# Ledger of designs, part 39: peptides against a protein of PDB entry 5A53

Target 1, 230 residues: chain A of PDB entry 5A53
Amino acid sequence: LVENVKQALFIPGQSCNKNLHDIMVDLSALKKPDMKRFNRKNDIHPFEDMSPLEFFSEKNDCSLMVLMTSSKKRKNNMTFIRTFGYKIYDMIELMVADNFKLLSDFKKLTFTVGLKPMFTFQGAAFDTHPVYKQIKSLFLDFFRGESTDLQDVAGLQHVISMTIQGDFQDGEPLPNVLFRVYKLKSYKSDQGGKRLPRIELVEIGPRLDFKIGRIHTPSPDMVTEAHKKP

## One batch from the design tools (peptide)

Design b1_p20_2_s2 (made by RFdiffusion4, then SolubleMPNN; from b1_p20_2 with S1G S5Y D16S F18Y Y19F)
Fold by OpenDDE base, seed 3:
Structure b1_p20_2_s2 (fold): chain B 230 residues (1-230), chain A 20 residues (1-20)
Amino acid sequence: as target 1 above (230 residues)
Amino acid sequence: GYFDYESHALFFEDISDYFL
């Protein structure tokens, strides 16, 4: 069963600013062609009322949504939402730190649109801690694209790296997640007559440090239903 | 691989472990 590629909808909230708009444009470029963006601001408060997001999910046939908001308490906030059957599955707030870099801050490289990224996750908590497990699941789901049986290594162009910034103990604030995007460059190094394929990673952006905010977890019933392959 | 905390970049000693 070729699962249809999940479509993403990027929504400017009422408090969306220029920086968030620019971040939205750059991050959404990685999801092309499976992405839609609203041009108008929408007054949505997903942790108060989820019904507008469910409506947009159904109307736009998008199972992935990103709401862009900013306040004094939650500056540069990207709320990532997943739906199942156009009902809210989970949500997480990821606030972008002020040290972000846009695609324009990096050397422009030619890339093919629609190639699947490879993922790397650094930090044991991505496999053990519920919040980081949700983040891992979310980003894999967001960018995984079509499951082709042929892992065409030849089609590998991008690497998305996600790193937990440092160690933490129980009861401490959760460390930021460092989001980095690299392009793979293959060089033929002629070192002494042995052509060793040298693969280099070149950062292409955007560069985002995510501070974790509020989370909505799925109900056990919805988890069971979402894992039922038809 | 190692994480460079100054550049906030990941460096892989053996990138093949991630691409193979």
Scores: peptide ipSAE 0.017, ipTM 0.448, DockQ to the pose 0.062
Fold by OpenDDE base, seed 1:
Structure b1_p20_2_s2 (fold): chain B 230 residues (1-230), chain A 20 residues (1-20)
Amino acid sequence: as target 1 above (230 residues)
Amino acid sequence: GYFDYESHALFFEDISDYFL
């Protein structure tokens, strides 16, 4: 079963500022062509009332949503929402640290729209800790395009890297997740008479350090339904 | 892979292991 590519909807909240708008534009560029953006601000508080998001999910046929809000307590907050059957599956707040870099901060590289990114996850907690498991699952769902069996190596353009910023113990605040995007560049190097392909990773942006905020986890019933392969 | 926190760069020890 070729799963249909999940469509993303980017929603500026009422408190969306210029920085969040710019971040939204740049992050959503990585999701093209499977992305919609609202131009108008919407007053949505997903942890108080999820019904507007379910409405938008259904109306726009988007199973992925990102709400852009900012407050003193939750500055540069990207709330990532997934729906299943247009009902909220899970949510996570990821607040972008002030050290962010936009695509304009990097050298413009030619890229093809619609190529699937590769993913790398650095940190054991991505496989063991429930919050980081959710983040891993979310980003895989978000940027994983059509499941084509043929990973044509020639089609590998981007690497999305997610790193847990340091070790942590139980009861400590969860470290930030460092989001990085690289383009693969292949060079023919004539080293020693053998044309060895040299692969270089070039950061292309955006560069985002995510502070973890509030989380909504799916009910066990929704997990079971979402994992039912038809 | 190794992540350089100073350069914010990811280095693959063997890139082939990730692309094969």
Scores: peptide ipSAE 0.017, ipTM 0.463, DockQ to the pose 0.068
Fold by OpenDDE base, seed 5:
Structure b1_p20_2_s2 (fold): chain B 230 residues (1-230), chain A 20 residues (1-20)
Amino acid sequence: as target 1 above (230 residues)
Amino acid sequence: GYFDYESHALFFEDISDYFL
């Protein structure tokens, strides 16, 4: 069963600034062609009232949304929202640290739009800790595109790397998640008459360090419904 | 594979096996 590619909607909030707008543009470029962006700011407070997001999900037929807001307490905040049946499934605030890099900060490389990225996750907590499991699930769901049974290796162009920044113990603040994007470069090395394929990863951006904020987890009933394969 | 924090490069030791 090929699941339909989930569409994403990027929404500038009322407090969206230039830096966050630029981050939105660059991150959303990775979701092309399965992405919509609003050009106007919208006054949405997802942890106070979710109904506007459910409305936008339905009206735009987008099961993925990203709300861009910035405040003193939640600077460069990207709220990632997933819906199921146009109802809120889960939400997570990921605040971009000030050390971010845009695509313009890297060497411009040509890429084909719509190619499926490979993912790498560094940190055991991605498999064990509920928050990092949600982040892993979210980003896989966001960028994975169509599940094809055969990944044509010839179509592999991008690697998305997510790393938990350091170890942590129970009760400690959750470490940031380091988001990195690489392009695969294949070189034909002719060393001694044997063509050994050399693959190099070149960072292409954006470079984002995500600080974890507020989380809304799905109800057990919604989890069961969303995991029911038709 | 390992992530080199100095180079910010991901080294896939085993990816050579997928492209060979």
Scores: peptide ipSAE 0.016, ipTM 0.418, DockQ to the pose 0.070
Fold by OpenDDE base, seed 4:
Structure b1_p20_2_s2 (fold): chain B 230 residues (1-230), chain A 20 residues (1-20)
Amino acid sequence: as target 1 above (230 residues)
Amino acid sequence: GYFDYESHALFFEDISDYFL
C-alpha cells in the first residue's frame, strides 16, 4: 500500500512575527511539494480550543499542521499538530531559540524537491521518554515522504538530524532538541581497505534549537485507531 | 555508525543499518 504522503499546513497565528515567518518559509521548503501555507494571520489558541484546527485539517485535507505564534511566555513558538480522521491526534509546542539560522545563512545548494531525507536521532530518550518519543514520531511522520523501496542510496540527498541537548534526570526541565539539516556528499575513498563509503555532511539549514513547551497526547482509543493498518 | 560533530560527517559501518 503506497500510503499517500501526509500534507502539511503552515498557519501564521495572530502573533506571528517576521522571524517566525522566515523560519516558517525555510522549514516548509523541506516539505515541498506536500505543503500549504496561509498568507493571512489566524487567531487560533489550540490549547484553549482545538476546533479551528480540526476545521482547517478537514478543509485543506492536511493531517499535519504547524501554527506560528509568539508571546512573552512562548517566544517563536511552533505548535506542531497531527490529526487522525481530521480530529486532533497530538500537539506539541516547540519554541525556536534566538540562535536560529535561515537558509540564507548557508551556502546555496541545489536541492531536489521530493527526495526522502534520512533521519538521525541522538539521545537515548528518543526511544524511552514519552515526550521525546512523540517528537521523534512527529518529525518522522512530518518529513518521511513517500514509502519508496530505498533500494537506491543514490536517491538520498539530505539528512535531518535531531539531538537532545545534554542529559537530564526525572523531574528536571527537558533539554532542547537541536534540529539540523545536512546535504550528503559521498566520496568514494579508494583507500585500500574495506570501501567504507565516506559520507560528508554539509549543513544547509535551517538551524533550529527547539525548547519544548505544552503537549497534548492522544487518548488510548485514538492511538489504537491510528495504529490499525487499513 | 556514528555522527562526528566536529567534521559534521556521518560514518556508517554498514549503510544498510541507517536505510532500513
Scores: peptide ipSAE 0.031, ipTM 0.536, DockQ to the pose 0.063; fails the geometry check

Design b1_p20_2_s3 (made by RFdiffusion4, then SolubleMPNN; from b1_p20_2, 6 letters changed)
Fold by OpenDDE base, seed 5:
Structure b1_p20_2_s3 (fold): chain B 230 residues (1-230), chain A 20 residues (1-20)
Amino acid sequence: as target 1 above (230 residues)
Amino acid sequence: GYFDFESRALFFEDIDKYFL
């Protein structure tokens, strides 16, 4: 079953600023061609009323949404939303730290649009802690792209790295998630007539450190429905 | 670690095992 590639909708909120707009443009470039962007600001407060997002999900046929807002309490906030049957499945606020880097801050490299990235995760909590499990699931789902047959390993171009910034104990604030994007460069080294593939990772951006904010988790019933393979 | 080819997910520590 080729699952249809999930489409993403990027929405500037009312408080969206230039920095968030630039971040939105750069992050959404990684989701091309399966991405739509609104050019106008929309007054949406998803943790107060989810109905506008459900409406946009249905009208744009997008099961992934990202709302860009900024306030004193939630600066550079990217709210990631997933829908199932055009109803809110889950939401998470990921606030971009001020040390972000845009694509323009890195060496421009040519790349093919639409290639599925490889993901790397650093931190045991991605497999054990509920919040980091959700983040892992979200980003895998967000950038999964087309189902590639094994033959498409030769088409590996991008690596997305997600790292939990340090260790933490129960009751401590959750560490940031470090988001990094690399281009894979393959070199054929002729060492003594044996062509050994050498792989180099080159950071291409954007560089984002995500502070975790508010979370909406699905009901157990919605989880069961969403995971029912047809 | 294991590499999930379908999701293309791997731990960074294991990259060398599959590509080097």
Scores: peptide ipSAE 0.006, ipTM 0.376, DockQ to the pose 0.178
Fold by OpenDDE base, seed 4:
Structure b1_p20_2_s3 (fold): chain B 230 residues (1-230), chain A 20 residues (1-20)
Amino acid sequence: as target 1 above (230 residues)
Amino acid sequence: GYFDFESRALFFEDIDKYFL
């Protein structure tokens, strides 16, 4: 079963600003060609009423959505939403810290549209803590793209790195997640007769530090249905 | 390093050597 690539919809909220717009453009470029963007602001408050997002999911056939909002309490907030059967599965607020870098801040490197990223996750909590498990699942689902046959390893050009910023204990505020994007450069090293391909990682952007905000988790019934292989 | 096809994760033995 070739699962169709999940489509993403980027939605400017009513409070979307220039910085969030620029971040949206750069992040959505990584999801091309499987991405749509709204050009107009929409007054959506997903933690108060999810119905508008479910409507947009169905109308645009997008199971992934990102809502861009900003307030004094939740500055540069990217709400990531997943739907199942056009109903909200889960949501998470990820607020971008002010130290972000855009693609324009890095050396312009051309990349082929539609190339599948590899992922790296740094921090044990990605496998043990419910919130970080959700983040890991979300980003894998968001950028996974089409299922590849084994032969597609040669097409790997990008690495998405996600790092939990420091250790934490139960009851403490959750550390930020550091989002980084790298391009793989292979160099043929002629060193010593063994052509060992040297792989170098070059950061290409965007660079985003995510502060974790509000979370909506799926019901046990939705989890069961979403994991049923058709 | 190795690539896990199920998770699409690239694992490096010395990840700190590759991340500047």
Scores: peptide ipSAE 0.000, ipTM 0.338, DockQ to the pose 0.107
Fold by OpenDDE base, seed 2:
Structure b1_p20_2_s3 (fold): chain B 230 residues (1-230), chain A 20 residues (1-20)
Amino acid sequence: as target 1 above (230 residues)
Amino acid sequence: GYFDFESRALFFEDIDKYFL
């Protein structure tokens, strides 16, 4: 079953600013060609009323959405939304810390559009904690692209690294997730007469530290339906 | 294989061990 590539819609909210716009452009570049962007601000408050997002999901045939908003309480907020059957499946607010870096802050490297990134996750909580499990699921789902059976190592261009910033205990604020993007440089290493494949990672951006905000989780019924293989 | 965080280099025989 070739799963159709999920399309992403980037939506500037009413409070979208220049920084968020730039972040949106850079992050969405990694999702090309499977992305759309709205050019106009939309007054959407997904945790108050989800209906506009469901409407946009259906109208644009996008099962992934990112809403760009900013306030004093939720500065540089990227709300990631997934839909199933054009109904809201889950949502998570990821606020970009002020130390972000854009693609322009890194060495310009050529890349092929549409190549699937590999992911690496650092932090045990990505496997055990429900919020970090959702983040892991979201980003894997967001960037999976076309299901090609052949992991052609030759087609491997990007690595996305997600790191939980430190340890935490129950009841403590959730540590930030450090989002990093690398381009792979492959070469054969002649160490000890064995030609081992060597890959060097060159950071290409964007560099984003995500503070976790509000979360909407799917109903058990929606979870069951979404996991049914068609 | 291993991932060297200092050099940002991955040396692998099996890449599937380190990437999802």
Scores: peptide ipSAE 0.000, ipTM 0.327, DockQ to the pose 0.057
Fold by OpenDDE base, seed 3:
Structure b1_p20_2_s3 (fold): chain B 230 residues (1-230), chain A 20 residues (1-20)
Amino acid sequence: as target 1 above (230 residues)
Amino acid sequence: GYFDFESRALFFEDIDKYFL
C-alpha cells in the first residue's frame, strides 16, 4: 500500500499580517504540489477550540495544517497541526523570529517542483527530548512526500536543515530551532587536474528561526492507532 | 554521516563539514 502523500493546508488566521503571508507562501512552495492555501482569514484559536481545524482537515482532505497568527505575546506564530482520521493528533506553535529571510533575499536558482528534500537534524535533543522529537517527527511528516526507491536519491535537490540553537538545561527555556533550506549543486571542480564531482550546498531560503510555543501532544491511544500499519 | 532511508534523514557526525 503506497500511502497517499499527506496534503497540507495553510490557513491565515484573523491576525495574519503581510510578513506571515509572505513566509506562508515561501514555506508552502516546498510542499507543492501537495498544498492548499486559504485566501481568506479565519478566526481560529486551536488551543481553545480544535473543532474548526478538524472540520477543515476533513473537508479539504488535509492531514497537515499550518495556522498563521500574530500577537504581542506570539508574534509571527505558525501553529503546525497534524490530524489522524481527521482528528487532531498533535499541535505545536513555532514563532518566526524577526531575522527571517524570504526566497527573494537569496540568489534565484532553478529548481524542479515536487522533488523530495533530505533532512538533517543537529542537536542530540532531537532524539531524546519530547518536544524536539515532536518537531523532528512533524517536519519529516510534513515534507516527506511519496515513498521513493533508492534510485530517487539521485534526484535529490534540496536539503532541509534543522538545528537546535545552543545547549540548554532542565528548567531553561527551550532554544530556538534554526530552519534552513539548501540546494545541492553538483559541479566538476578542476582542482589539481582530477575532475572530482563536488557537491556544494547553496542556501535558497526561506531562512526561519523558530521559537517554540504551546504544544498539544497526542493521546497514547492515537499514537498506537497512527503506528498501526494497515 | 549516514542516511536513514526510513526517515529520509541525513545524520552527520560533523555538521560543520556540510554547512560551513
Scores: peptide ipSAE 0.005, ipTM 0.343, DockQ to the pose 0.123

Design b1_p20_2_s4 (made by RFdiffusion4, then SolubleMPNN; from b1_p20_2, 6 letters changed)
Fold by OpenDDE base, seed 2:
Structure b1_p20_2_s4 (fold): chain B 230 residues (1-230), chain A 20 residues (1-20)
Amino acid sequence: as target 1 above (230 residues)
Amino acid sequence: GYFDFESRALFFEDISDYFL
């Protein structure tokens, strides 16, 4: 069963600024061709009323949405939303720190649209902590694209790295997630006759440090329905 | 596999571990 590629909708909120717009453009470039963007600002407050997002999900046939907002409390906020059956499944606020880098800040490299990224996750909490598990699930879902049976290594273009910034204990603020994108350069290393494929990772951007904000978790019923393979 | 932060290189011991 070839799962249909999940489409993403990028929505500038009413408080969207130039920095968020630029981040949106660069991040969405990694999702091409499976991406739509609104050009107009929309007054959406997803943690107060989710109905507008459900409406946009259905109208645009997008199960992934990213809302771009900024306030004093939630600066450079990217709210990632997933829908199931055009109803909100989960949401997470990821605020981009001011040290972000755009694609223009890196060496321009040839990029083929539509190639799937490889993911790397650094931090045990990605497998154990509910919030980081959700982040891992979200980004895998966001960039996974069409499941082709033959993921030829030759079709591997880039790696997305997500790192939890340091250790934390229960009750402490959740560390930021460091988002990095690298282009793969394969080179043959002649080490002792075993040609282990060595891949050099060249950072291509964007570079984003995500501060975790508010989270909406799915209802148990929606989890059950979403895990039902057709 | 491992990522070397100094060389910024990903080394694959078993490439299958990286295909989701």
Scores: peptide ipSAE 0.021, ipTM 0.475, DockQ to the pose 0.061
Fold by OpenDDE base, seed 3:
Structure b1_p20_2_s4 (fold): chain B 230 residues (1-230), chain A 20 residues (1-20)
Amino acid sequence: as target 1 above (230 residues)
Amino acid sequence: GYFDFESRALFFEDISDYFL
């Protein structure tokens, strides 16, 4: 069963500003062609009322949503939402730090649209800690694209790196997640007559440091239902 | 793992099981 590629909907909230808009544009470019963006601001507060998001999920046939909001308490906040059967599955707030870089801040490189990224995760907590497990699951699900049986290594163009910024102990604030995007460049290095294939990573952006905010976890029943393959 | 000081990020410590 080829699962249909999950569509993403990017929603400017009422408090969306220029910086968040620019971040939204650049991040959503990585999800093309499986992405929609609203041009109008929508007054949505997902941790107070989830019903508008469920409505948008169904109306736009999008199982992935990103709400862009900003306040003094939650500056540059990207709320990532997943739905199952157009009902909220999980949510997480990821606030972008002020040191972000846009695609325009990097050297423009030619790339093919629609190629699948490879993911790298740095930090043991991505496999052990519930919050980081959710983040890992979310980003894999967000960018997974079409499951082709052919792992066409030849089609690998991008690497998305997610790094937990430092160690932490129980009861400490959760470290930021460093989001980086790289293009793979293959060079033939002529070192002493041996053509060794050299692969270099070139950062292409955007560069985002995510501070973790509020989280909504799925109910056990919904987890079971979402994992039932039809 | 490789740590890039410019990007402040680590690379190739854990490759996700999902090659997209």
Scores: peptide ipSAE 0.021, ipTM 0.457, DockQ to the pose 0.059
Fold by OpenDDE base, seed 1:
Structure b1_p20_2_s4 (fold): chain B 230 residues (1-230), chain A 20 residues (1-20)
Amino acid sequence: as target 1 above (230 residues)
Amino acid sequence: GYFDFESRALFFEDISDYFL
Protein backbone atom coordinates (compact mmCIF):
# COMPACT_ATOMS: atom_id res chain seq x y z
CA LEU B 1 0.00 0.00 0.00
CA VAL B 2 1.56 3.24 -1.13
CA GLU B 3 0.34 5.53 1.62
CA ASN B 4 -0.77 8.80 0.11
CA VAL B 5 1.49 11.66 1.10
CA LYS B 6 -0.09 13.52 3.99
CA GLN B 7 -0.97 17.11 3.19
CA ALA B 8 -0.11 19.86 5.64
CA LEU B 9 -2.09 23.01 6.34
CA PHE B 10 -0.33 25.97 7.95
CA ILE B 11 -2.70 28.26 9.81
CA PRO B 12 -1.76 31.66 11.18
CA GLY B 13 -3.62 32.20 14.43
CA GLN B 14 -4.99 35.52 15.54
CA SER B 15 -1.79 36.24 17.47
CA CYS B 16 0.53 35.25 14.64
CA ASN B 17 3.40 37.73 14.28
CA LYS B 18 6.03 38.41 11.63
CA ASN B 19 8.56 36.02 13.15
CA LEU B 20 6.06 33.18 13.21
CA HIS B 21 5.00 34.00 9.69
CA ASP B 22 8.60 33.81 8.50
CA ILE B 23 9.15 30.55 10.40
CA MET B 24 5.95 29.20 8.87
CA VAL B 25 7.10 30.08 5.37
CA ASP B 26 10.49 28.48 5.85
CA LEU B 27 9.29 25.32 7.55
CA SER B 28 6.48 24.87 5.05
CA ALA B 29 8.98 25.12 2.20
CA LEU B 30 10.34 21.76 3.36
CA LYS B 31 6.87 20.26 2.95
CA LYS B 32 6.35 21.43 -0.64
CA PRO B 33 4.51 20.43 -2.74
CA ASP B 34 2.30 18.81 -0.09
CA MET B 35 1.48 21.99 1.78
CA LYS B 36 -1.20 24.67 1.96
CA ARG B 37 -0.99 27.97 3.81
CA PHE B 38 -3.73 30.31 4.89
CA ASN B 39 -3.04 33.96 4.23
CA ARG B 40 -5.56 35.21 6.76
CA LYS B 41 -5.43 34.90 10.51
CA ASN B 42 -7.89 32.54 12.14
CA ASP B 43 -8.97 32.70 15.76
CA ILE B 44 -8.38 29.12 16.87
CA HIS B 45 -7.76 27.82 20.38
CA PRO B 46 -7.22 24.09 19.87
CA PHE B 47 -6.90 23.15 23.53
CA GLU B 48 -10.26 24.80 24.23
CA ASP B 49 -12.17 23.84 21.08
CA MET B 50 -10.84 21.43 18.48
CA SER B 51 -13.86 21.65 16.15
CA PRO B 52 -12.46 24.44 13.91
CA LEU B 53 -9.37 22.35 13.22
CA GLU B 54 -11.42 19.30 12.37
CA PHE B 55 -13.44 21.48 10.00
CA PHE B 56 -10.28 22.77 8.32
CA SER B 57 -8.84 19.28 8.10
CA GLU B 58 -11.89 18.03 6.25
CA LYS B 59 -12.42 21.12 4.08
CA ASN B 60 -8.80 21.22 2.92
CA ASP B 61 -8.19 17.45 2.95
CA CYS B 62 -5.21 17.92 5.25
CA SER B 63 -4.32 15.40 7.95
CA LEU B 64 -1.47 17.59 9.20
CA MET B 65 -1.95 21.10 10.54
CA VAL B 66 0.30 23.68 12.12
CA LEU B 67 -1.24 26.57 14.04
CA MET B 68 0.97 29.62 14.54
CA THR B 69 0.23 31.60 17.71
CA SER B 70 2.13 33.77 20.14
CA SER B 71 1.44 34.96 23.66
CA LYS B 72 3.44 36.01 26.70
CA LYS B 73 3.14 32.50 28.12
CA ARG B 74 3.53 30.68 24.79
CA LYS B 75 5.78 32.77 22.59
CA ASN B 76 6.34 31.66 18.99
CA ASN B 77 4.09 28.66 19.46
CA MET B 78 3.69 26.12 16.69
CA THR B 79 0.86 23.75 17.52
CA PHE B 80 1.27 20.62 15.46
CA ILE B 81 -1.97 18.75 14.90
CA ARG B 82 -2.63 15.41 13.28
CA THR B 83 -6.04 14.17 12.28
CA PHE B 84 -7.36 10.74 11.48
CA GLY B 85 -10.59 10.63 9.51
CA TYR B 86 -10.65 14.41 9.95
CA LYS B 87 -10.85 13.98 13.74
CA ILE B 88 -8.10 15.17 16.05
CA TYR B 89 -5.59 12.41 16.65
CA ASP B 90 -2.92 14.28 18.58
CA MET B 91 -1.60 17.78 19.23
CA ILE B 92 1.62 19.21 20.57
CA GLU B 93 2.77 22.76 21.24
CA LEU B 94 6.33 23.46 20.16
CA MET B 95 7.49 26.96 20.99
CA VAL B 96 10.35 28.33 18.91
CA ALA B 97 13.12 29.91 20.96
CA ASP B 98 14.30 33.42 20.07
CA ASN B 99 17.61 32.14 18.68
CA PHE B 100 15.91 30.79 15.55
CA LYS B 101 17.50 31.18 12.12
CA LEU B 102 15.64 31.51 8.84
CA LEU B 103 16.64 30.16 5.44
CA SER B 104 17.88 33.65 4.59
CA ASP B 105 20.45 33.37 7.39
CA PHE B 106 22.18 30.54 5.54
CA LYS B 107 23.96 30.31 2.23
CA LYS B 108 21.47 29.77 -0.54
CA LEU B 109 21.86 26.27 -1.83
CA THR B 110 20.03 24.84 -4.77
CA PHE B 111 17.68 22.06 -3.77
CA THR B 112 15.12 19.93 -5.52
CA VAL B 113 11.61 20.26 -4.18
CA GLY B 114 9.91 17.05 -3.13
CA LEU B 115 12.91 14.95 -2.13
CA LYS B 116 12.34 12.92 1.00
CA PRO B 117 14.50 13.92 3.95
CA MET B 118 16.36 11.49 6.12
CA PHE B 119 15.87 11.89 9.85
CA THR B 120 18.35 11.57 12.66
CA PHE B 121 17.30 11.54 16.29
CA GLN B 122 19.76 12.20 19.08
CA GLY B 123 18.67 11.29 22.58
CA ALA B 124 17.53 8.00 24.07
CA ALA B 125 14.28 9.59 25.21
CA PHE B 126 13.04 9.63 21.59
CA ASP B 127 12.55 5.88 21.99
CA THR B 128 11.50 5.69 25.63
CA HIS B 129 9.77 8.88 26.81
CA PRO B 130 6.14 9.27 25.66
CA VAL B 131 6.41 12.97 24.78
CA TYR B 132 9.58 12.58 22.75
CA LYS B 133 8.17 9.45 21.12
CA GLN B 134 5.21 11.56 20.03
CA ILE B 135 7.53 14.25 18.66
CA LYS B 136 9.53 11.64 16.76
CA SER B 137 6.37 10.11 15.36
CA LEU B 138 4.97 13.51 14.42
CA PHE B 139 8.02 14.71 12.51
CA LEU B 140 8.52 11.41 10.74
CA ASP B 141 4.87 11.50 9.74
CA PHE B 142 4.96 15.19 8.81
CA PHE B 143 7.91 14.97 6.44
CA ARG B 144 7.33 11.47 5.20
CA GLY B 145 7.09 11.89 1.48
CA GLU B 146 6.11 9.33 -1.07
CA SER B 147 7.22 5.88 -0.05
CA THR B 148 9.67 5.28 -2.82
CA ASP B 149 11.03 1.76 -2.40
CA LEU B 150 14.41 2.92 -3.57
CA GLN B 151 16.08 4.78 -0.80
CA ASP B 152 18.43 5.76 -3.54
CA VAL B 153 21.29 7.42 -1.71
CA ALA B 154 21.48 9.50 -4.87
CA GLY B 155 18.06 10.87 -4.01
CA LEU B 156 19.04 11.89 -0.50
CA GLN B 157 19.27 15.64 -0.39
CA HIS B 158 18.18 16.63 3.09
CA VAL B 159 18.88 15.45 6.57
CA ILE B 160 16.66 16.64 9.38
CA SER B 161 18.33 16.32 12.76
CA MET B 162 16.39 16.39 16.00
CA THR B 163 18.35 16.51 19.23
CA ILE B 164 17.16 16.52 22.81
CA GLN B 165 19.07 19.33 24.49
CA GLY B 166 20.75 17.54 27.36
CA ASP B 167 19.88 14.84 29.83
CA PHE B 168 16.96 15.05 32.20
CA GLN B 169 15.54 13.13 35.11
CA ASP B 170 12.00 12.37 36.14
CA GLY B 171 10.23 15.47 37.39
CA GLU B 172 12.55 17.88 35.58
CA PRO B 173 11.36 20.15 32.79
CA LEU B 174 11.62 18.50 29.40
CA PRO B 175 14.65 19.72 27.46
CA ASN B 176 14.17 21.52 24.17
CA VAL B 177 14.30 19.70 20.88
CA LEU B 178 16.89 21.14 18.52
CA PHE B 179 15.63 21.05 14.95
CA ARG B 180 18.30 21.33 12.26
CA VAL B 181 18.15 20.89 8.50
CA TYR B 182 21.17 19.93 6.45
CA LYS B 183 21.84 19.46 2.79
CA LEU B 184 24.00 16.52 1.86
CA LYS B 185 26.91 17.45 -0.38
CA SER B 186 29.20 14.89 -1.90
CA TYR B 187 32.74 15.97 -2.63
CA LYS B 188 35.34 13.95 -4.39
CA SER B 189 38.36 14.67 -2.24
CA ASP B 190 41.66 13.93 -3.94
CA GLN B 191 43.23 13.53 -0.53
CA GLY B 192 46.03 10.95 -0.60
CA GLY B 193 45.23 9.17 -3.86
CA LYS B 194 42.15 7.45 -2.47
CA ARG B 195 39.09 9.15 -3.88
CA LEU B 196 37.07 8.69 -0.76
CA PRO B 197 33.67 10.23 -1.29
CA ARG B 198 33.51 12.92 1.33
CA ILE B 199 29.99 13.78 2.34
CA GLU B 200 29.38 17.08 4.03
CA LEU B 201 26.19 18.03 5.77
CA VAL B 202 25.72 21.74 5.28
CA GLU B 203 23.13 23.45 7.43
CA ILE B 204 20.51 25.12 5.24
CA GLY B 205 17.90 26.12 7.81
CA PRO B 206 15.60 26.82 9.33
CA ARG B 207 17.21 26.40 12.74
CA LEU B 208 14.60 25.96 15.42
CA ASP B 209 14.90 25.16 19.11
CA PHE B 210 11.54 23.81 20.25
CA LYS B 211 10.33 24.22 23.79
CA ILE B 212 7.66 21.63 24.53
CA GLY B 213 4.26 22.92 25.62
CA ARG B 214 0.83 21.34 25.97
CA ILE B 215 0.09 17.93 24.53
CA HIS B 216 -3.04 16.11 23.49
CA THR B 217 -2.55 12.37 23.18
CA PRO B 218 -4.78 10.09 21.13
CA SER B 219 -7.25 7.77 22.76
CA PRO B 220 -6.31 4.08 22.75
CA ASP B 221 -9.17 3.47 20.34
CA MET B 222 -7.86 6.04 17.88
CA VAL B 223 -4.38 4.53 18.10
CA THR B 224 -5.81 1.14 17.24
CA GLU B 225 -7.78 2.54 14.30
CA ALA B 226 -4.85 4.56 12.97
CA HIS B 227 -2.57 1.51 13.04
CA LYS B 228 -5.03 -0.71 11.23
CA LYS B 229 -3.43 -1.37 7.92
CA PRO B 230 -6.19 -1.62 5.41
CA GLY A 1 31.42 12.79 13.10
CA TYR A 2 32.88 16.25 13.47
CA PHE A 3 30.76 19.37 13.55
CA ASP A 4 32.44 22.36 12.01
CA PHE A 5 30.88 25.38 13.65
CA GLU A 6 32.37 27.78 11.13
CA SER A 7 30.91 26.03 8.11
CA ARG A 8 27.94 24.77 10.13
CA ALA A 9 28.54 21.38 8.58
CA LEU A 10 28.66 17.90 9.98
CA PHE A 11 31.42 15.81 8.52
CA PHE A 12 30.98 12.10 8.46
CA GLU A 13 34.04 10.03 7.74
CA ASP A 14 32.06 6.86 7.19
CA ILE A 15 28.54 7.60 6.09
CA SER A 16 27.68 3.93 5.96
CA ASP A 17 27.57 3.84 9.74
CA TYR A 18 24.85 6.48 9.85
CA PHE A 19 22.72 5.61 6.84
CA LEU A 20 22.69 1.88 6.97
Scores: peptide ipSAE 0.010, ipTM 0.413, DockQ to the pose 0.048
Fold by OpenDDE base, seed 4:
Structure b1_p20_2_s4 (fold): chain B 230 residues (1-230), chain A 20 residues (1-20)
Amino acid sequence: as target 1 above (230 residues)
Amino acid sequence: GYFDFESRALFFEDISDYFL
């Protein structure tokens, strides 16, 4: 079953600012061609009322949404939403720290539209802690693209890296997630031995440090339905 | 490291220092 690539909808909230708009543009570029973006601001408060997001999911046929908002308490906030059957499955607030870098801050490398990224996750909590498991699942789902046969590994040009910033104990604030994007450069080393392709990673942006905010988790029933193989 | 083809994730044990 060729699973249809999940479409993403980027929504500027009423409080969306210029910096957050620029971040939205750069992050959404990684999701092309499977991305829609609203040009107008929408007054949406997903943790108060989810109905507008469910409406947008259905109307735009998008199972992925990103709401861009900014306040004193939640500066540069990207709320990532997934839907199942156009109903809210899960949500997570990821606030971009002020040290962000845009694509313009890096050497203009032509991003080939539609190239599938490889993912790296650094931190044991991505496999054990429920919040980081959700983040891992979300980003894999968001950027995975089309399912490809094994032969497409040769076409991997991009790496998305996600790192948990430091160790933490139970009851402590959750460390930030460091989001980085790299381009793979293969050098043919002509050195007379086994032509091991030397792979170098070149950061291409954007560079985002995500502070974790509010979370909505799916009901057990929705989890069961979402995991049913069609 | 290993590549998980299902998740399309490359797992590295000790490369966190290279991405910081």
Scores: peptide ipSAE 0.006, ipTM 0.385, DockQ to the pose 0.115

